# Ledger of designs, part 295: peptides against a protein of PDB entry 8BZL

Target 1, 228 residues: chain A of PDB entry 8BZL
Amino acid sequence: SYDRAITVFSPDGHLFQVEYAQEAVKKGSTAVGVRGRDIVVLGVEKKSVAKLQDERTVRKICALDDNVCMAFAGLTADARIVINRARVECQSHRLTVEDPVTVEYITRYIASLKQRYTQSNGRRPFGISALIVGFDFDGTPRLYQTDPSGTYHAWKANAIGRGAKSVREFLEKNYTDEAIETDDLTIKLVIKALLEVVQSGGKNIELAVMRRDQSLKILNPEEIEKYV
Target 2, 242 residues: chain B of PDB entry 8BZL
Amino acid sequence: SRRYDSRTTIFSPEGRLYQVEYAMEAIGHAGTCLGILANDGVLLAAERRNIHKLLDEVFFSEKIYKLNEDMACSVAGITSDANVLTNELRLIAQRYLLQYQEPIPCEQLVTALCDIKQAYTQFGGKRPFGVSLLYIGWDKHYGFQLYQSDPSGNYGGWKATCIGNNSAAAVSMLKQDYKEGEMTLKSALALAIKVLNKTMDVSKLSAEKVEIATLTRENGKTVIRVLKQKEVEQLIKKHEEE

## One batch from the design tools (peptide; made by RFdiffusion4, then SolubleMPNN)

Design b1_p27_1_s1 (from b1_p27_1, 14 letters changed)
Fold by OpenDDE base, seed 1:
Structure b1_p27_1_s1 (fold): chain B 228 residues (1-228), chain C 242 residues (1-242), chain A 27 residues (1-27)
Amino acid sequence: as target 1 above (228 residues)
Amino acid sequence: as target 2 above (242 residues)
Amino acid sequence: FDEELRKVMEEAKKNPEEVPAYEEIYL
């Protein structure tokens, strides 16, 4: 039955539902991740929150654990499912292995989850991409990206969502060792990258910063304006 | 094409879930439901469409459901789907209470149902629920709360919002008249009547066509009260005099 | 390959459904 064969190969070898899930990601607002020397930074385009909406309930950046955070683009409800499963896995790992997950480990878990939803009959792919950042236990900063197919790679910098192409082109030109020499310069790089696609400056940007041996910090609008 | 639309839980070439969007469109034809958060309480106001001559004169709520002692919801969309979801909300809340010996936090109850809604958009052989909900509640974590959820399994917290027929117009009116930090329950009730009077497809607003529930705190207890018809009549009369 | 799926997808590419844009489902 059709309902059991949602993600199947076309005669020309395409997985259309995976490709179309990637189009769903492009409907999401832009997110950018940058790995610095001793810092990881996530920046997102703030979707215009309705005047009467609680901003607390509109978040593109979330913690998975104390040492890992994630930004996503695409279907909001799909993202919640992935986030919840990732959080459970992070806690399970702490209980069973007695150490926090590595950023690669939790990325691989999320990627495997996504891949299973591309191969399991009667399930559609997740309509999300994610940028996963954090620190390994040894203090190494990491950035990973996942897509609806369940692929993942490590990055120095990357972007997802509607403006990802323009942001990536900017990062390819401007990501240098000098541009990430300090924490402040790394934050500035993320802001400049987002400003390629975000109108009206710092008011439409959310930034999350994780420094070595520090907890996740979400910058307030006043802190962001200092870097603009 | 109709054949494409008959396939549930698939992406279009543009990355759209048409069955979810069609469910949301269908909800736009349902009776209007409003939610307004005040400093001293939260309210739901809903259009009553099913006025049957054979309905027992007993005060019933058609669209507003008590979920537990601290939460209520209103529904817009397919009645049978609404009944299933409201029952599930009650079961989730009750299981939590039994397990933890405390009431479920408001957002956690909303999220639990939204995960069910999401699953019906991702698993084959399922259709989206043709229902949007407004939730009102109180908990010790965030106090008075108002949430909205849709067929996608998305949700958000609100100061004021609307679902169902003419919801876009209602939201625009709420944006104009809602004063953050200054909203009393009394002013919220007046605003609800004002918005319903403009958004309902009726020549004259009457108490028989409107259900209103308030959620307040009295002596450290949550009080959920459905307004009597006479109370609603007084609110309508006051609005007509202004 | 599900031939019915193929036909449906090909038809959908040619005749996209006119549905209101509900952008709130994406973030």
Scores: peptide ipSAE 0.313, ipTM 0.732, DockQ to the pose 0.279; fails the geometry check
Fold by OpenDDE base, seed 3:
Structure b1_p27_1_s1 (fold): chain B 228 residues (1-228), chain C 242 residues (1-242), chain A 27 residues (1-27)
Amino acid sequence: as target 1 above (228 residues)
Amino acid sequence: as target 2 above (242 residues)
Amino acid sequence: FDEELRKVMEEAKKNPEEVPAYEEIYL
């Protein structure tokens, strides 16, 4: 029997609803993030969009601001709530501080939001993990990961969702300074990492690239095929 | 207090939201609703189950609701929940119009309701809405649009889709017969009748059991029209002759 | 109709293992 209580501590000190929310994340399709030298790359497994579904409404990668983007895994509706709040905060920060958010700042904001939903009586945790990438105003590329608990850490590379374990194992072996020496090599690393879990090659991959002082670019299938 | 907590949608050990899934399962037993996007319009077709002759108000439609001048929706699931959500949609659309002096974009209205649905899956003392909706609309940003939303607060845009009873079979048929880029409203109406005839558990499709609404643009204005019973009869007859 | 739907929901609650997983709620 699992504890049907709201997010409370078990006698052994576990927050079961947080742990179960992490299991919800594993039901999401795989997302990978890699920090290069002057590039950040997000790659996601394309969920088989139903033939008659509008692809515009099925996005696993979204911009939070001009300098920050996010991929998520888990509950789609929960993700929308987090994304919307993060976008509002990014705009608010620009208005109040007169600078864009740092990637760490917005990550901490999202993490704090998630954490509050683990302590609030009568709320369940968010069923999402996120990879947050971007550039700080000083031009430093950043990658952060958040989970349902509201923890966050900076990464060189990481993965979330269904195939995350296999992708992380690949990245642990193949992430080297040489493998990220160029933008193209960094993109190739992400593709290779996703191919560990994605069937049918580049057609089932979506890639987002952010270079220093450039806007988020979603690669088209033809651009992805050049790296396969 | 404990009874309040028992209504909270919580994660199972395997990360499932059973109350959301059960709400979706319940919708599978509701009357069928179809939506089809065409180049020159969009339509909703819904199964009418309550054909009680003593029903007073011949309202415009039992299952199809006008939301504003540019949008309509159909519902599958718990009627009381549907009434609450459709009223909320109308209020959201009206508030937007008053605030911005322009109609709410279709996707923004859908999203606003989906955020409400999501909240009912996350906050204590609330249960998921036992309702899926199909939305048809027109706006200046994307033109004709069709959306589907479910109890989770998820939504998506569609060229053609189905909710309610036999929805999976209907979607399969739509995938087979829907011609991308070549769909006229006339062809969409014929396709709707074809799919309903196969998915409704009836020996013969009758016009009294089907509601159809079309959304078109005429002279730069959106026109939402519920087909008359005679028009639906003609569509059924035409299908029987083919 | 609402009562019948409620009955179906209550029966589904009794046999949760028989309820198909709805993968569409996850991305």
Scores: peptide ipSAE 0.333, ipTM 0.746, DockQ to the pose 0.829
Fold by OpenDDE base, seed 5:
Structure b1_p27_1_s1 (fold): chain B 228 residues (1-228), chain C 242 residues (1-242), chain A 27 residues (1-27)
Amino acid sequence: as target 1 above (228 residues)
Amino acid sequence: as target 2 above (242 residues)
Amino acid sequence: FDEELRKVMEEAKKNPEEVPAYEEIYL
């Protein structure tokens, strides 16, 4: 069957391994990204860390550079490979161009990496989608999404993973200029969006906030509860 | 050429990597390995299945491998795959030491191997390694550490965990009895014996069937020690008296 | 023991529906 070959076209024009990699993404916990006016926010569903597991080793949100961070859904080990390559590229860009990457640039790099794994013989696609957020040097907040195919688009808000459909439906209804008028409102929007799919409230949510000219901040549970 | 494609780890229609899952399932049938982090040390306890009288005692450990002066690991799964991975761990650690003139941080060694494991799940003509590992170590960054890695190339840090046969039951017992912040190496050893006694399909736990290694710090140096059979016997006896 | 593990892996390949889902692979 054509579906057992490394990413090849089916007779009807499907890339089954890419489609199946998208199904792998849906097995990941939900991640949401929202672009505010002067803020970008990533929210993720915390997997119940086993009581005896070290939480520091379970990261769904990662910094790529000082001005860019990423949330992913899907295969954890695949994500680590993508993150490491993206980090190297961010540092290389700083050394060669003397400026940090734009969010679009690093997104395109990640997308190109993913695309190559859909076309190269002897490789399966990456089983991850990513939300990439940050600020360009001009201070413009950006949000991008990538999928296993290597496609990428800019978004105002989006979601990936298990609950992505419900979260997107919520965002489509509730993302307004008024809802993102302030940083606090933007954070609140992300929390509300995640609460559509996350049980037991703020304890199961991780939030990362990047403001203009500020480093990535991971909110602690107490800070999250203030917005609930 | 076409025959190699049939063995490539590919996604199922449901987004599953069945070859990785099958490797994990196979590990579930391997001998039990336990790791417990304490305040004053970390330990590995492993089931010995191959008690062959003709095995030369020179092999101190069937399942526990010293990686460098600051780290050891235990393995559950395919022995040949384990040998390859433990050799790679030693090589990675040695290359780092030569390059930086300091020992490799524990998590970096684990990650480097996990990247290899991941590659064997993504590249054509490769199969996943049929091995899970527990790593114990000390470094200046995080002190005593315990990690687990699986065939997917995923890893995590743990206070206590188990791989191999009856691992789920062992983990459940560890969750019940592990006291965070109060775990001494002595209490961890007792807990290891308690869990192994319940999870090993043996009528009576014997020192011949259990291998235990401890990692401690003495005078600013890491000490990795495999317990002698007599020491294990004493631990078992103490457990039977309680 | 390696042969036994191999056999288990081969048997699991015959009945993929019986293999438990390992959620640890995904985040």
Scores: peptide ipSAE 0.329, ipTM 0.758, DockQ to the pose 0.838

Design b1_p27_1_s1 (from b1_p27_1, 14 letters changed)
Fold by OpenDDE base, seed 4:
Structure b1_p27_1_s1 (fold): chain B 228 residues (1-228), chain C 242 residues (1-242), chain A 27 residues (1-27)
Amino acid sequence: as target 1 above (228 residues)
Amino acid sequence: as target 2 above (242 residues)
Amino acid sequence: FDEELRKVMEEAKKNPEEVPAYEEIYL
């Protein structure tokens, strides 16, 4: 019955639950993604982990597969559901197609999942945006962003969450071919972008780096300080 | 605000899930539960509120539940919701054991329930569970573990934490007194009594009002033990002498 | 526990594309 539809069109053509889910994303801490020449970098604002909380259980950056990782902003529990489904799809694709997913493929899968939750009766939208980075099998670095509506686009650089506007404005000014000429410069660009919104410097930043033909590396605080 | 309060599983204009927030508020009025991780074990301590003289003294833990041989939990919130979730935890653990012929890892059991909790926040016609849980366990991957989960389906690992009444104050006290790397189970028990004495709205802490369970490893086996009333009395007495 | 919801969740883990429509759960 129509009475069970959570996400419906308003008389003026708006999907309010999708728009409100986008507001839920803005409550998340900032995440930034940058595509370099031979590197992809994700940076996130570390949520102030409570002193007694295990940091391993508080992650905003996760691997989806060996060649793909994701940062998210918004509802943590919603993100876990999306991540788990994406991981299953990555493994299924490897088994059925005998190749790893392309970054676009897994982004489209996640986007389609989100879209279905905007159209299915009795489901609310996912309250998350994601930055999805990785390498295609041809060695091409990719960055995608997806939102609660199920839209997705390819980016050179982008940001999501609370500080996303300020970070995007910084990236629009500072993303040049010179700024991404080396892996180290690309990492430095991400750090500088996050420092526009993150208080207390490098200690509150988490960075994940994926280079061509290399596994995802999460940088430790000491490694981050070398770029500051 | 009020128009959205009556609707389950929808976002407010500000992106809030009011039903989840209200479930968390309801838990804030429940009896206090705390967990503390030590080097040699992990414990749960829970406030017992239902001291009815007519309850047959079948001292079944009102708030602490054994899940399997390697895990236990405590609950704060709506009793009926707690019963459903604790039963589901046992079923999940048993199904895993049957399927894989090994016990479920602690975090996987927590995650499985958290996915259920999350679903009740996303699917229409369902309300969030009005329950937070603390989980204690041991597995071969991470050793002794303490987890907390809430109505949103979020969870986290902890060295020490608290849910229910005065949980924020309890967490603040735990942050002050918890000695990382030096916490023994004995010290953790003393800390639990100290925090409960300050956070429970009682003039004097009594053993009748406190349930404590410990999880330890003995000869390569997990041992889950609910402390006897006399043992709890002795812990309270030691605290009063300090 | 909502057994139908459980089935949908388990099916979503096994076959993410064949998640039954929410309407089919309340038959």
Scores: peptide ipSAE 0.062, ipTM 0.717, DockQ to the pose 0.025; fails the geometry check

Design b1_p27_1_s2 (from b1_p27_1, 13 letters changed)
Fold by OpenDDE base, seed 1:
Structure b1_p27_1_s2 (fold): chain B 228 residues (1-228), chain C 242 residues (1-242), chain A 27 residues (1-27)
Amino acid sequence: as target 1 above (228 residues)
Amino acid sequence: as target 2 above (242 residues)
Amino acid sequence: FDEELRKVMEEAKKNPEKVPEYESIYE
């Protein structure tokens, strides 16, 4: 009988598999999200792509829909499953409700999915955290974070992965209304935050920018260097 | 702790999936498989470990499988697991063809299998597949392609890569000798022989111990060809003369 | 051949500390 409960409460009330999944997230490279006034920015630490690896297949930032994108930290294969399900839900929502999802809606969907895997017998938790950014239909920028437990919260700025602690400390000190006054300043803030943990400057950073009423843009290395 | 390496794949206190790691470790002892992407084609080269001494000529591929008209793969790991996965690949490709009346894109086939692999790492009562795969293919979207997948369900595209025994050394050699933008299929074949000669756990490289398949485009059609032993012998001879 | 690989897996189970961490599974 393999229907053993994988995620069970310890005598002291801990869900060890969830806690251990959070440790798996810390093995991932750092991702940062910042909400500006009319912009949302995701930045990720690029692991040194093996010289012979196709860069196209190494992405920590992905679009869920035209108005929502996500960065993750943790198990790559687990992330793909979550991304695919989220994409399906975004399309389903468009068909049934005739409007794009709100960032909160899709975050809640992902969170619920994760939570289900913490409670279902015979399933381990997802070993990923995610930063979900985008714009609601009314043009409001949003940033959410999810973790392996299925919890989610809205943030002005946050970080996940290996260097998340240091990056969060930086953001707590430097996130001000002045620091996000313009799109460029918001981008600079993300870069500066990542540089707290990323070695060798802009070459190891990937940035995604979504401006109000615009599609997701991945910045090229030359564009990133302008902000360093 | 032995508690976290049970048949059910669960996280260790450090966030590791030991069953996946064990599978990957086993694959590291399997026969070597190479993949190299060229401008005019893509190839797989694999070590043959089971040579039937009673056969005069080996006409079968032990480790290289044709998946459809546009794709092939090579496997490193447990043979029974490999058979299951290669069969599944063929079924996925066939179902897609029937549904859409066009061949499945290469990456889409790879991801479909990787989702299956991932599921076997997350659902209770299942173990990870003890298999890594190299995929070669052509499609209208990206042309010639080379992919690698592992027991975790992760995959990546490559210009050149290696799985199985001495894969790290092979990858190092490939990094040294692979010239981006200048790789012909002919040069790729020579490179494959060079790398296999150094990485295979054999005293002498022979055509009997190596399987090579090439994927090319001729007159708007994909051609998958397994090299004959005589052709492989010639490649080995050429390498020895250099 | 499969038996040899199975033996490797069994040895790995006995000595998990000797199994290297495969960083490729994390991003």
Scores: peptide ipSAE 0.331, ipTM 0.771, DockQ to the pose 0.841
Fold by OpenDDE base, seed 4:
Structure b1_p27_1_s2 (fold): chain B 228 residues (1-228), chain C 242 residues (1-242), chain A 27 residues (1-27)
Amino acid sequence: as target 1 above (228 residues)
Amino acid sequence: as target 2 above (242 residues)
Amino acid sequence: FDEELRKVMEEAKKNPEKVPEYESIYE
């Protein structure tokens, strides 16, 4: 019965529900992450917020902890579940270990959560990919990406969502040590990368910046335009 | 094609959750519900399709539910599912109140239900709820609020929105006529009548076919009031005279 | 009314290609 075996191997070794979940991610708005020297930057494509929609409730970039933030592509409701679980884990870690999570730790936690949902008989995979950025307690900037399968890798720069291919191609060409030499240059790189796929310029971009020993900062549209 | 019709919500080859989409499609044929946020209040207006001919006055709101002292919702979709979800909302709100000795923040209540909705899209043996909701409320954090949620467990805050039949057209009209920062509850009521008159597939808008609830603040307390039929009649009459 | 909605769902199941993609789910 399909009710018990949601994610099963095909005869050729494919996990179709995982692959299909990856297709769901491709329907999501584009997100980009870049690791600089002393900065991490997340950018997301703002879908034209319906004129009457409250922008406060349409955030694709969220804090998991003071030192970690996440952007996602795919099913928004699924993302909320992952975010909530991650936040709880971050707080639990602070209480039990008396230190903030490392970016890798929380990424691994999220990845493990996703992976479990690919093996559970009574659950479909999460329809989200995530870019997780932040700073370890030693001040090292980190960027990780997770997908519906529960795989994760560390990146210098990466993109997810519908425009991810174009953005990645741009980043592969333009991500250099010179391009991330300063915080401002790193931010510019993210903006330029998003502009490859975002229509109508900087008004449709949301940017979040985290610097060493600083909290997550969401840039306002005016601040974004200064980089464009 | 039938493989994706199981009670278990699974991804299609294209990454679509068809069971959720089917639920949303059904909701698109349900009675229209409107929500409008004003500076001095928030309102819900809903189409009433089931009119009991023997009722002299419609005191019962079919589609608008009081959740607690500070929140109400309207529903579009399957009635049985709506009853379950509205009951859950009340329970969540009550549990929060008991635990924290203060009313649940509006968005937190919405989110709690949305997590339940989401779960019914991800866990085996479950189907999505065939219901979209509009929430109106007040809390000390954000004041008057309007939210919309769908079967996926997604939600958003709105200045004005519509669910159910002809929702797209209604939203378009709201976008045209909604004046941000200048919306009074009075103007919002007029706008609601205007939009309903155009979006409801009725020959003539009548008070018996419309339910309206307002949420206001009086003397530091939230007041949720369902408009009387006579009040709705006056609103309709005023609209016809303009 | 509920039966009407159920009929819509059943029709959608029969013709999934006719069901529009609800982008809001995936955004």
Scores: peptide ipSAE 0.311, ipTM 0.749, DockQ to the pose 0.840; fails the geometry check
Fold by OpenDDE base, seed 3:
Structure b1_p27_1_s2 (fold): chain B 228 residues (1-228), chain C 242 residues (1-242), chain A 27 residues (1-27)
Amino acid sequence: as target 1 above (228 residues)
Amino acid sequence: as target 2 above (242 residues)
Amino acid sequence: FDEELRKVMEEAKKNPEKVPEYESIYE
């Protein structure tokens, strides 16, 4: 019977496919998100982009809308599905509600999508975690994380992927009000956090910055080196 | 554990999708396909393993498929799966053209198929396609383009890449010899022959065992041409003389 | 040729430990 439930409860109450999907996320490149006072920053470990690969197609940070960005860890193809659906929802929301989505709203949408894939007998869970950052219409910076289970929480700072444990430990020690007092300091904090797991320095880091009332800006390598 | 080898793609305890990995392993044993992006065009070069002397069609390509007027692809993997996917690509491109009255952008076509591939890795009762594809194309947005996609539904843009047998070695050679910004179609063709000569497990590269297609722009139109056997022979001869 | 590829898949299924981890899938 091909209709065997893919995601089922174990006798001890575990959803193994969800747990295993979380293991898939841990194989992904490291992503970090930090909420500053008037800035949100996403950083991602660049896998050694093969010299012959087009950098345009290797983006792990994407815009969902003008006010929301997402980084992910895990299965890239799965992420594309989530991103596309989220983008459609953002546009739909603008048309129906006449306001941009809140970061929480779109996170909840993504989380609900993931959760549904854990209850469908004919579907495996998404093999991705996501860091979702942006600004609400009131100008409040937000950072959310979602995992394969469809859970989501708000964070000041967090990390996902292979090096997430080390990065989180660094952030727990170094995330202070003083460390995020300025936009530049917030960016520096993200870089320093990533450098805990990235061996080749600033050349292997992708950084995206969103400031209040500004669009997502992806920093070029030269701009990143200024903070190193 | 054998339990994760079912048709339905599920995560292993270690977070691996074994069915996708198995598909990729199979593709590693398929005939070699190369793609190289040049300043003035893009090419595909594919190993031809089945030489049917009785094939009457002068322009018969076993591994290179025209998708529309602006795009072609090469396939490595299971032929039946490849036929399904190439037909789907053609249908997607046609539907887009009918809907928008313009050709589908290259990346959008690649993405559309990749979403299908991904679905076959996530939905129950389906298996991954045992096929990787190289796409060459031209559009008004990005000009000449080369893409690669795999059974997972992942894809990427490339200046040069290889799929199939000895792909890792081929990619290494391409990295060594590819000159960014200075690659002409002529030099790309020479590079393709050089790499194929080293990666194909043949004593001598022959024109009958290689299919090459080029995509160029002439007078504001895309031209997709499969090289004649004589042209391929000349390229091989030139390589042997160097 | 398709049969040969299928055989490779079957062998891979029998010996999953010999199948290299394709990290590119998870990247």
Scores: peptide ipSAE 0.300, ipTM 0.745, DockQ to the pose 0.823; fails the geometry check

Design b1_p27_1_s2 (from b1_p27_1, 13 letters changed)
Fold by OpenDDE base, seed 5:
Structure b1_p27_1_s2 (fold): chain B 228 residues (1-228), chain C 242 residues (1-242), chain A 27 residues (1-27)
Amino acid sequence: as target 1 above (228 residues)
Amino acid sequence: as target 2 above (242 residues)
Amino acid sequence: FDEELRKVMEEAKKNPEKVPEYESIYE
């Protein structure tokens, strides 16, 4: 029997493949996002890049456009598909609307894409969650999260992946207006949050920062150590 | 539960893609392939398992395929799947060349194939390819490059890596002996022989059981060369004398 | 050799618990 219907409702109303995709996300490396006052910060757990691996090919944080970037947890290959489609949409929007996408817009696009893969016959859900950060054209910093189901919400701070629970608990306790008063403090908050689940300090953290009217900056290890 | 072992790649309750894992397991039993990046070139070394005396000495590379003038790959896994994927690589490279009048960048070719691999893990009625690939190449953007891809559609760049049988042990040995920034192609060849000698389940390494290809630059052109058996014999002999 | 690989896959299907988790898939 061609199981044409991959994602179907259980008798109790569950979409098992979506739930199982969420479990796949939990196997992924931890990612954290924090919205500051005039900054958005993404941090990811670097698995010890195998000594022989080219670091440039391991990217868990990527730009979708000049004003939007994304981190993900889960299936890397699935993420690449989502990222590529999102990038195309960002460019298309610039061409047709003559303005960059809002962070909400591109998040909704990604969410809709994911949702379609939960409803289409012969397709499994995407095994990824994403943190999408950036600035709207009015200069407002934004953070959104989306999961395999295609749901999305705006956040002040959030985490995804294997260490997400611990990181979220930390953020719930430590995210205050005082803690994000400056860009440096916001960066420090992200690093501290990741250190809850990362054992070997700053060497195993990748950090990306986007400030208002600035491009995405990936911090080098030396820059990260200044905040530890 | 056998239910998740169906022909369609779906998530298990634990979030695992069993069909992809099974493909990777099968690859683990395939012949060993090594890739090593050097300062002055890049190489592939692959185990030959099908040495039939009746195979006409047409030294067709059993496991190493030329993709275009600037790239080659080696395969570990199901031969039929490998043939399909290598053909697709050639087609992608050719289409790019026709469209842009320049060779496809190495990483773009790898990514294009990986997107196909990924699709075969997500769409119903498809199964993952039972193949991992090592890619060697040169382009004007990054110079000499080595990539690895797996059935999931994931890929990465490497200085040295291994796929197939005893790949984990091989990678460990490569980590120990690979000297970053000091690796010449000559040293890389020696290292390849050393690792293969230890990882191949053969009592004695012979030139008949090893295929080696090198990619170099000569006079501004990429040269892909499969080493002759005599050359491989010399490498083995040198290793035995050390 | 392809038959042998197919056999390995079939055996893996019969004993999924013996197949190691390949972390590279999920990371």
Scores: peptide ipSAE 0.293, ipTM 0.742, DockQ to the pose 0.831; fails the geometry check

